# Peptides against a protein of PDB entry 6B4E, part 108

Target 1, 295 residues: chain A of PDB entry 6B4E
Amino acid sequence: TNFDKISKMFWHYKDKIAQIKQDIVLPIKKADVNVRNLLSRHKRKINPKFGQLTNSNQQLFKIQNELTQLINDTKGDSLAYHWILNFIAKAVVHQAETEVRVKPESALPLGKLTLYLLVQFPELQELFMARLVKKCPFVIGFTCEIDTEKGRQNMGWKRNNENKWEDNTSYDERMGGILSLFAIITRLQLPQEFITTTSHPFPIALSWHILARICNTPLNLITNTHFVILGSWWDAAAVQFLQAYGNQASKLLILIGEELTSRMAEKKYVGAARLRILLEAWQNNNMESFPEMSP

## One batch from the design tools (peptide; made by RFdiffusion4, then SolubleMPNN)

Design b2_p19_6_s1 (from b2_p19_6, 11 letters changed)
Fold by OpenDDE base, seed 5:
Structure b2_p19_6_s1 (fold): chain B 295 residues (1-295), chain A 19 residues (1-19)
Amino acid sequence: as target 1 above (295 residues)
Amino acid sequence: SEYDELLKELEKESEELLK
């Protein structure tokens, strides 16, 4: 693992966030009133769509079509178009932080929707990834110390209005939710309409990167959160990961489930205990995945 | 250790896979 490369990538996306604010968010505030009104209307129509997702593919397709139309309505103004995509990127991540954290299986419809949008609107990819990395650096396998304020900020910790850090449970759950979504996206097949014309923007190889980079992370930087997000990833993508990489996948699952947890046993991390349970279930031929969506 | 050996192997394999 090249940690310098990972660090550079991390800061690249931090810079991207700043660039988005400067070049997209702030300029819209000074845009023509008609543009602002358009975006306000679209925002109101788009926001509820994510909550309307169910385990139904039919419902998913409906929402995909509706969002596609709404986004296309903004293409007449490049700034408006990028603004609405940035809004969607933020909304998707927010949905992961709120809904997926409490109902991990909801990552499947959300992931399918997101993947569709990422392919349909390629400009969303950088916006979405920047938001993901900002909120959950684990998606690229980035880890730094959290003994400093800056370190915590870099790792996506939030402070309230009183400058108090969020509790560990809240942080773990948010990270788990976001990682679940990303894991799902990496293991999903492209929609049938795109398979022959487009490459997967965030392929299963990115899951490999997450696991490998975490395994290579200095042990003194490994926290309960690492195991929590690995467990979230496992629930979301382990079955498909095994299908994709076979024996090599097995080695990596054993590495995170057995070896990494064993090395950190003295810490008695709850997340590590859960990951061991998942490993044992797999060893007993009882690896579970999220149920497939209905027609 | 077995862990370290596996890490080295997986690192090499990861690099090849991502090319």
Scores: peptide ipSAE 0.042, ipTM 0.706, DockQ to the pose 0.798; fails the geometry check
Fold by OpenDDE base, seed 1:
Structure b2_p19_6_s1 (fold): chain B 295 residues (1-295), chain A 19 residues (1-19)
Amino acid sequence: as target 1 above (295 residues)
Amino acid sequence: SEYDELLKELEKESEELLK
């Protein structure tokens, strides 16, 4: 019953992606030339800002303010507003696929920026979640078989221009990058200006769902990627997860780190080996978190 | 509190996973 709900959620967001294309992306191509020009200029200004993030809160706040202003400039036209938010959603996920995959700690400033935008512009939430689920279904704990082309496509596998599937390493790294970003978002506190007026759009409970759902996934569907993204999640959020849920968190960490890896030992997954190392580090009181950002 | 209710639910889920 629980997996039926997850499947429904997965397909809901797949439908949302199709809707976005039909109702937002395609109509803008036929919109007034002034609107198209505005959006083109804004796109060019917005896109590089995600790469300008550093481990500096000062830089983060600067980028937040700049993006806020650029987005607000589009609010006079609902279609333009939704288009720019959809662009941002895509750009953030792309940044996770390219930068976070090679530098996981970069998820922290990116996650802080994203969380701010999600709260400041609530319409971004559905657009962002739809993009996340499309690219990395692991964010909602969805798994299907990948022995078919459709299955691989559903799980976010990409094909190149020659219609060849990406290699396993590339897929694992991309999924890890996206999951790292999502994990960071779930464990971040709301910005001070919103903490008393707004609820967290993607709270730490969603991390619980990811772990629990993976633990309940049929073993025949568990792949190396599952362990890779669990490791990515661990680096991103395990410390804060333990702080949030205490003993219950510990139980779940043991389940993924010890029990799940043991059940899949015959497969000799590299991702599982890494997760074991993370578990052992925790058991030796050496669990690490990403460094906090500078002022 | 809402937090306490969440923890109760998590406890239930954890117990089920540990079976």
Scores: peptide ipSAE 0.024, ipTM 0.667, DockQ to the pose 0.236
Fold by OpenDDE base, seed 3:
Structure b2_p19_6_s1 (fold): chain B 295 residues (1-295), chain A 19 residues (1-19)
Amino acid sequence: as target 1 above (295 residues)
Amino acid sequence: SEYDELLKELEKESEELLK
């Protein structure tokens, strides 16, 4: 693992976030009143749709179509178009932070919706990835020290209005939620309408990167959060990961589930304990996946 | 260590898988 490369990637997306603010968000505030009104209306219509997802594919398709129409309405103005996509990127990640964290299986419909949008609107890809990396650097296997304020910020820790850091449980759950969504996206097949014409924007190989990079992370930087997000990933994608890479996947699962947890045993991380349970379940031929959505 | 050796092996294999 080339950690310098990963670091460069991390900062690339940090720069992208800054760019988005300067080139998209701020300029819209000075845009024509009609454009601002349009975007305000669209924002209000779009935002609740992510929470309207269920385990129904029919409902998913309905929402996909509705969002597609709403986004298409903005294409006449490039700035407006990018603004609405950036809004969607933020909204999706927010949904992962709030809903998926408490109901991991909700990542499946959300992931399907997101993947559809990422393919339908390619400009969403960089916006979404930038938001993901900002909020959850684990999605690219980035880890830094968190014994400094800047380190914590880089790893996605939030501060409240009193400049107090969020509690560990909240952070772990948020990271787990976001990672669950990303994991789901990586293991989903493209929608039928795109499968022959488009490459997967975030393929299963990105899950490989997450696992491998975490395994290669210096042990002194490994925290409970790493094991939490690995557990979240496991629930979301382990079955499909094994299907994709076979024996190679098995080796990596053993590496994270057995070797990494063993090396960190003295820390008695709760996340590591859960990961051990997941490993044991797999060893007993009882690996579970999220249930498929209904028609 | 066994862990390090396994990591090296997987890293080499990963390069091939990710192509």
Scores: peptide ipSAE 0.038, ipTM 0.701, DockQ to the pose 0.768
Fold by OpenDDE base, seed 4:
Structure b2_p19_6_s1 (fold): chain B 295 residues (1-295), chain A 19 residues (1-19)
Amino acid sequence: as target 1 above (295 residues)
Amino acid sequence: SEYDELLKELEKESEELLK
């Protein structure tokens, strides 16, 4: 694992976030009243759509169409278009932090919607990835020390209004939710209408990188969160990962489930214990995936 | 160790997959 490359990627997206603020968010505040009103209306219409997702493909397609129309309404103004996409990127990640966090299987409809939007609107890809990396750098296998305030910030830790860091459980769950969404996206097939014309923007290979990079992370930087997000990934994508890479996938699953957990056994991480259980379930031919969506 | 060797192998494969 080239950690320098990963670090460069991490900071690239951090810079992108700053750029988005300067080039998209702030300029819109100074835009004409008509543009601001349009975006305000669209924001209000778009925001609830993510919460309207169910385990129904019919409902998914409805929402996809509605969002497509709403986004297309902004294409006449490049700034407005990018603003609405950035809003969507933020909203999707927020949904992962809240809903997927408590209901991991909800990552499937959210992931399908997100993948559709990423392909339909390619400009969303960079905006979305930047937001993901900012909130959950685990999505690119980035890890740094959290002994400093800056380190914690880089790893996506939040502070409340009293400037107190969130508790470990809250952080772990948020990271798990975001990672679940990303994992789902990586293992989903492109919608039928795009499969022959477009490459997958975030393919299953990115899941491979997450696992491999975590395995190569210095052990002194490995925390309970790493095991939590690995468990979240496992639930979301392990079955499809095995289907994609076969024996090589098995080796990597054994590395994270057996070897990495064993090396960190003295820490007695709860996340590691869960991952061990998932490994054992797999060894007993009882690996489960999220239920498929209904028609 | 077997772990280290496997990691190296998988890392190489991972890099090839992203090319």
Scores: peptide ipSAE 0.046, ipTM 0.713, DockQ to the pose 0.743; fails the geometry check

Design b2_p19_6_s2 (from b2_p19_6, 12 letters changed)
Fold by OpenDDE base, seed 5:
Structure b2_p19_6_s2 (fold): chain B 295 residues (1-295), chain A 19 residues (1-19)
Amino acid sequence: as target 1 above (295 residues)
Amino acid sequence: SSFEETLKELEEEYKKLSS
C-alpha cells in the first residue's frame, strides 16, 4: 500500500469539491432566469425519488427512466447539466447517510440506481467520487488522526451550529451507511444494456483496495469506525467478493476478521466484536447477503 | 506467516489478479 498515493487521491477530491463550488454551484446563481427556474423545478422533482426506492425492480426502472428524462432536459446547457449531476451526487450520498444508515439493505436499490446513472451519465463519476471521499474517506482507504479539528474534518466529522462535534455513534452509523452504498456499487454487475460496451466505473477491485488499505493502516490510527465500516462492507459485498477473487478473497477476509480484530482486542471495540461474529458465521457456512429485489 | 507477510503476499497476488 502506497500511502502517498492515497493521500494524493484524497486531496485531489478535496480540491475537486472546492472546484465544483466555484465552477458549478456559484455560477449557476447568475445564470439566465429560465435556466435557474428549470433547475429549481428539476431539483424538486428529483430529490424525493431516491426515497421512493423499494425492493421492486419495477419501481427502480420507473425511477431510472424519470431521472434520465429530467437529466437529459438539461444537456442543452453544459453548466446546467453539470449542476444537476452534482445535485444528484449529493442527494445519493445524503440518502446513504440517512436511509441506508438505518436500513442497510436499502443500499441495494440505491446502488443499482446510482450505477445506472454513473454509466448513463459518465460526467457523474468524478462528481460522485468527490462527494464520497469528502463525506467518507474510507471509500478509498484513507485514514488520518482525529485528535485535531482538521483531522476530524478530513475524516468527514460534522459539527452542529454550536460548533459541537457529532457523537461517535452518529459518525459510525453515517460512515457505515455511505460505505454500504459504495460496497454495493462495486459488487453489482452492469445493467445488461451496458455490459458489452462499457467498463464498470467502480469495480470490485475498489473493495479490495478498501480492505487492503485498512489492513496496512497504522494500528494507532485504527478506531471503532474502521471495524464498523468493515462490518457494513461485509454485509453488503462479502459473498460477491468471495465469488470474484476466490482463495485470495478468503485470505483477506480472514486477515480483517481474525487477525486485525485480534491485534486490536485490547481496545474492546464493539465494531470489532460484530466483525468477529460475521467471521464466525462464515466459518459455519452461514454467510448471508442482501436478498435480491423483486421483479 | 506474520500479518505483514500475509498482507505482502496478498498484494503480490492482487497484481496478478488485476492483470
Scores: peptide ipSAE 0.285, ipTM 0.864, DockQ to the pose 0.752
Fold by OpenDDE base, seed 3:
Structure b2_p19_6_s2 (fold): chain B 295 residues (1-295), chain A 19 residues (1-19)
Amino acid sequence: as target 1 above (295 residues)
Amino acid sequence: SSFEETLKELEEEYKKLSS
């Protein structure tokens, strides 16, 4: 693991967020009134669709088609097109922070929708990754100290209006929700219509990077959150990860579930205890995955 | 330690898988 490379990636996406604000979000405020009105209407139509997802593939396809049409309506104006994609990136991550947080299995329909959009609209990929890294640096295996205000900000911690940091449980759950979504995306197969024409934008190899980079993280930087997001990843992708990498996957799962938890046993992290339970379930041939979606 | 040794092995194995 090259931590200098990871740090460069992290700051690349931080710079991208600043660029998005400067080049997309702020300029649209000065755009033609017709463009602003169009985007306002589209925003209102798009936003509720993510909450309308169910375990139904039929409903998923309906929403995919509706979003595709709404996005295509903006392609005539490059600024409008990028603005609506950035809005979608933010909305998807927000859905992970709120709904996936409380119902992890909802990551599956959300992940399928997101993957479809990422392939259908390639310009969404960089916008989405930038938002993910900002909100949850764990998606690229980045970790820094959280003893400083800047460190906490870099790791995606939020403050309320009273300048008070969010509680540990809230942070853990948000990070878990976001990582669940990303994990699902990495383990999903491309839709049949794209398999022969397009490479997977966020393949299962990115899950390998997450696990390996966490294992290489200095122990003094490992927190309960690391174990929480590993547990979230496990529920979302462990079965498919084992299918993809076989024996090598098994070794890595043992490394995080047994060895890393043991190294941090003195901390008595609740997240680590849960990860141990998941490991034990696997050892007893009882590894569970999210239920498949209905027609 | 066994942890560091396993991690090194996995890094080598991953390089082979990704080549």
Scores: peptide ipSAE 0.284, ipTM 0.864, DockQ to the pose 0.842; fails the geometry check
Fold by OpenDDE base, seed 1:
Structure b2_p19_6_s2 (fold): chain B 295 residues (1-295), chain A 19 residues (1-19)
Amino acid sequence: as target 1 above (295 residues)
Amino acid sequence: SSFEETLKELEEEYKKLSS
């Protein structure tokens, strides 16, 4: 694992966030009133769509079409178009932080919607990744020390209005929710209409990188959160991961489930205990996946 | 290619963790 490369990726996306603010978010505030009004109306229509997702493919397709039309209405103005995509990127991640954290299986319809939008609107890809990395660096296998304020900030910790850090449980759950969404995206197949014309923007190989990079992370930097997000990933993608990489996937699952947890046993991490339970379930031929969506 | 390289690294780490 090349950690220098990972660090460069991390800071690339941190810079991208700053760029987005400077080049997209701030300028739109000074844009023509008609453009601002258009975006305000679209924002109000788009925002509730993510909460309208269910386990129904029919409902998913309806929402996909509605969002596609709303986004296309902005293409006449490049700044407006990028603004609405950035809004969507933020909204999707927010949905992962709020809904997926409490109902992990909701990552499936959200992931399908997101993947569709990422392919339909390629400019969303960098905006979405930047937001993901900012909120949950684990998506690229990045980690740093959290014994400093800057370290915590880099790892996506939030402060409240009183400048107090969020509690550990809240942080773990948020990271788990975001990682669940990303894991789902990596293991989904492209929609049928795109299979022959487009490559998957965030393929299953990115899941491999997450696991491998965590396994190669210095042990003194491994926290309970690492095991929590590994458990979230497992629920979201382990079955499909095994299908993709076979015996090599098995080795990696054993590495994280048995070897990494054993190495950190003295810490008595709750997340590690859960990961061991998942490993044991797999060993007993009881590995579960999220239920498929209905027609 | 990137996968194969990562896999090799993982195997090395596995040996390290299991020793």
Scores: peptide ipSAE 0.165, ipTM 0.769, DockQ to the pose 0.071
Fold by OpenDDE base, seed 2:
Structure b2_p19_6_s2 (fold): chain B 295 residues (1-295), chain A 19 residues (1-19)
Amino acid sequence: as target 1 above (295 residues)
Amino acid sequence: SSFEETLKELEEEYKKLSS
């Protein structure tokens, strides 16, 4: 693992967030009233769509089509188009922070929708990844110390209006929700209409990087959150990961489930205990995946 | 350690798989 490379990736996306604000968000405020009104209307129509997802593929396809039309309506103005995509990127991550954290299996329909949009609108890819890394650096296997204010901010910790850090449980759940979504995206097949013409924008290899980079993280930087997000990843993608990489996948799962948890046993992390349970279930041939969506 | 050796092995194997 090259941590210099990971750090460069992290800061690239942090800079991208600043660039998005400067080049997309702020300029639109100076746009003519017609453009601003259009975007306001579209925002109101788009935002509810993510909450309308169910375990139904039929419903998913309906929402995909509706969002596609709404996004296409903005293509006449490049700034408006990028603004609406940035809004969608933020909305998807927000949905992961709120809904997926309490219902992990909801990551599947959300992930399918997101993957479709990422392929249909390639400009969404950089916007989405920047938002993911800002809120959950674990998606690229980045970890830094959280003993400082800046360190906590870099790792996606939030402060409330009273300048108080969010509690550990809230942080863990948010990170788990976001990571679940990303894990699902990495293990999904491209939609049938794209599978022969387009490469997967966030392939299963990115899951490999998450696991391997966490395993190589200095032990003094490993927290309960690392094990929580590994557990979230496991539920979301372990079955498909094994299918993709076979014996090599098995070795890596043993490293995180057995070896890493053992190395950190003195900390008695609740997340680590859960990960061991998942490992044991797998060893007993009881590994589970999220149920497939209905027609 | 066995842990570090396994990680090194997996890194090499990944390079082969991702090529």
Scores: peptide ipSAE 0.287, ipTM 0.866, DockQ to the pose 0.887

Design b2_p19_6_s3 (from b2_p19_6, 11 letters changed)
Fold by OpenDDE base, seed 4:
Structure b2_p19_6_s3 (fold): chain B 295 residues (1-295), chain A 19 residues (1-19)
Amino acid sequence: as target 1 above (295 residues)
Amino acid sequence: SSIEEKLKELEEEYEELQK
C-alpha cells in the first residue's frame, strides 16, 4: 500500500470539490434566467426520484429513463449539463447518508441507478467520486488522525449550527451508509446494454483496495468507524467479492475479520464485535447478501 | 507485523492475478 499515492488522491478530490464550486456552481448563478429556470425545474423533478426507488427492477428502469431524459434536456448547455450532474452526485450521496444509513439493503437499487448514470453520463464519474471522498474518505482507504479539527474535517465529520461535532454513532452510520453504496457499485455488473462497449468505472478491485488499505493503516489511527464501514462493506459485497477473487478474497476477509479485530480487541469496539459475528456467520456457511431485486 | 506480512503476500498475489 502506497500511502503517499492515497494521500495524493485524497487531495486531488478535495481540489476537485473546490474546482466544481468555482467552475460549475458559482457560474450558474450568473447564467441566463432561462437556464436557471430550466435547472430549477429539473432539480425539482430529479430530487424526489431517488426516494422513489424500490426493490423493483421495473421501477428502477422507469426512473433510469426519466432521469436520462431530464439530463439530456440540459446537454445543449455544457455548464447546465455539468451542474445537473453535480446536483445528482450530491443527491445520491445524500440518499446514502439518509436512507441507506437506516436501510442498508436500499443501497442495491440506489447503486444500480447510480452505476447506470455513471456509465450513461461519464462526466458524472469525477463529480461523484469527488463527492464520495469528501463525505467518506474511507471509499479510497484514506485515514488520518482525528484529534485535530482539520483531521476531523478531512475525515468527513460534521458540525452542527452550534459548532458541535456530530456524535460518534451518527458519524459511523453516515459513513456506513455511504460506503454501502460504494461497495454495491463496485460489485454490480454493468447493465447489459453497456457490458460490451464500456469498462466498469468503479470495479470490484476498488473493494480490494478499501480492505487492503484499511489493513495497512497504522493501528493508532484505527477507530470504531473503520470496523463499522467494514461491516457495511461486508453486508453489501462480501459474497460477490468471494466470487470474484476466490481464495485470495477469503484470506483478506479473514485478515479483516479475525486478525484486525483481534489486534484491536483491547479497544472493545462495537463495530469490531459485529464484524467478528459476520466472520463467524461466514465460517458457518451462513454468509448472506442483500436480496435480489424483483423483476 | 503478522498482518503486514500477510497483506504483502496477498497484494503480491493480487498483482499476479491482474496480469
Scores: peptide ipSAE 0.131, ipTM 0.815, DockQ to the pose 0.810
Fold by OpenDDE base, seed 2:
Structure b2_p19_6_s3 (fold): chain B 295 residues (1-295), chain A 19 residues (1-19)
Amino acid sequence: as target 1 above (295 residues)
Amino acid sequence: SSIEEKLKELEEEYEELQK
């Protein structure tokens, strides 16, 4: 694990967020009134679509088509197009923070939708990744100290209107929700229409990096959140991860489930206890995956 | 640490698989 590389990647996406604000968000405020009105209408139509997802593939395809049309309507203006994609990136991550947080299995339809959009509109990829890293640095295996204000901000902690940090449970759940979505995306196959013509934008290898980088993180920086997101990842992708990498995957799962939890046993992290349970279930040939979607 | 050593081995194996 090259931590310098990870840090560079982290700051790259932090800079990207600033760039997005400067080059996309702010310029639209000065755009023609007709463009602003168009985007406002599209925003209102797009936003509820993510909440309309169910465990139905039919519903998924419907929403895919609707979003595709709405996005295509903006392609005549490059700035408008990028603004809509940035909005979608933010909306998807927000959905993970709210819905997936309370219903992890909802990550599957959301992930399928997101993967479709990422392939259909390649410009979404950098926008989406930047938003993910800003909100949940764990997606690239980045960790820093949270003893300082800046450290907490870098790790995605939020403050309320009274300048009080969010509680640990809220933070853990948000991180788990976002990580679940990303994990699902990494383990999904491309839609049939793209599988032979396009490479996967966020392949299963990125899951490998998450696990490996967390295992290599200095122990003094490991928190309950690390175990929570590992558990979220496990539920979302462990089965498919084993299918992809076989024996090597098994070794890595044992490393996070047994070795890492054992080294941190003195902390008595609730997230670590859950991860141990997941490991034991796997050892007893009872590893579960999210149910497949209905037709 | 034992974890670091194991991870190093796994990363090497992973790189070989990706060739």
Scores: peptide ipSAE 0.125, ipTM 0.813, DockQ to the pose 0.795
Fold by OpenDDE base, seed 1:
Structure b2_p19_6_s3 (fold): chain B 295 residues (1-295), chain A 19 residues (1-19)
Amino acid sequence: as target 1 above (295 residues)
Amino acid sequence: SSIEEKLKELEEEYEELQK
């Protein structure tokens, strides 16, 4: 694991967020009134779509088509197009923070929708990844100390209007929700219409990197959150991960489930205890995955 | 395989880091 490379990647996306604000968000505020009105209407139509997802593929396809049309309506203006994609990136991550955190299985339809949009609109990929890394650096296996204000900010901690940090439970749940979404995306197959013409933008190898990088993280930087997000990843992708990498996947799952938890046993992390339970369930041939979506 | 090599490296790095 090259931590310098990971750090550079982290800061690349942090810079990308700043660039998005300067080059996309702020300029639209000064754009033609017709463009602003168009985007306002589209925003209002797009935002509810993510909450309309169910366990139905039919509903998913309907929403995919509706969003595709709405996004295509903006392609005549490059700035408007990028603005709407950035809005979608933010909305998807927000959905993970609010809905997936309380209902992890909702990551599946959300992930399918997101993957479709990422392939259909390639410009969404960098916008989405930047938002993910900002909100949840764990998606690229980045970790820093949280003993400083800057460290907490870098790791995605939020402050309220009174400048108070969010509680640990809220942070853990948000990180788990975001990581669940990303994990699902990495283990999904491309839609049939793209499988022969397009490469997967965030393939299962990225899940390997998450696990490996966490395993190699200095122990003094490992927190309960690391185990929480590993548990979230496990629920979302462990079955498919084993299918992809076989015996090597098994070894890595043992490393995170047994070895890493054992080394941190003195901390008595609740997240670690849950991960041990997941490991034991797997050892007893009782590994579970999210149910498949209905037609 | 590339994966096997990476896993070996992972294990070695993990052990070294934990010393």
Scores: peptide ipSAE 0.058, ipTM 0.743, DockQ to the pose 0.074
Fold by OpenDDE base, seed 5:
Structure b2_p19_6_s3 (fold): chain B 295 residues (1-295), chain A 19 residues (1-19)
Amino acid sequence: as target 1 above (295 residues)
Amino acid sequence: SSIEEKLKELEEEYEELQK
């Protein structure tokens, strides 16, 4: 693990967020009134779609088609197209922060929808990744100290209107929700229509990197949040991860579940305790995954 | 062995699998 490279990647996406604001978000305010009206209407139609997801594939396909049509309506104007994709990227991450955090299994339909859109509209990939890294840098295995305001900001901590930091539980849950979504995306197969023509934009290898990078993180930077997101990842992707990498996956799961938790035992992190329970369940041949969606 | 050593070995094995 090269943390210098990870840091460079982190700041690349931070810069991308700034660039998006300057080149996409702000310019649209000066765009033609017809374009602005179109985007306003589309925004209103798109926003509720993510909350309409259920465990039904039928419902998923309906929403996919509706979103595809709405996005295609903007392709005639490059700025409008990128604006709507950026909006979608933000909306997906927001859904992870709010819904997935309280119902982790909801990551599956959301992840399927997101993966479809990422493949259907490749320009969404950089926009989405930038938003993910901004909100949850754990998705690329980035960690910094949180003893400073800047450090907390970099790690995705939020402040309220009174400039007070969010509580630890809220932060942990948000990070877990976002990480669950990303984990699901990495372990999903491409839709049938894309398997032969397109490579997976965020493949299972990215899950490997998350786990490995966390294991290699300096111990003094490891917090309860790290274990929380590892647990979230485990629920979301551990079964499929084992299927993908076999014995090597097993070794890495043991490293995070046994070795890392043991090294941090003195901290008595609740997240670490949960992760050990997950490890033990696996050792007893009781590893569970999210239920498959209905037709 | 330390966790760091185990991880290094695992990463090497991973790279070999990707060839």
Scores: peptide ipSAE 0.124, ipTM 0.811, DockQ to the pose 0.845

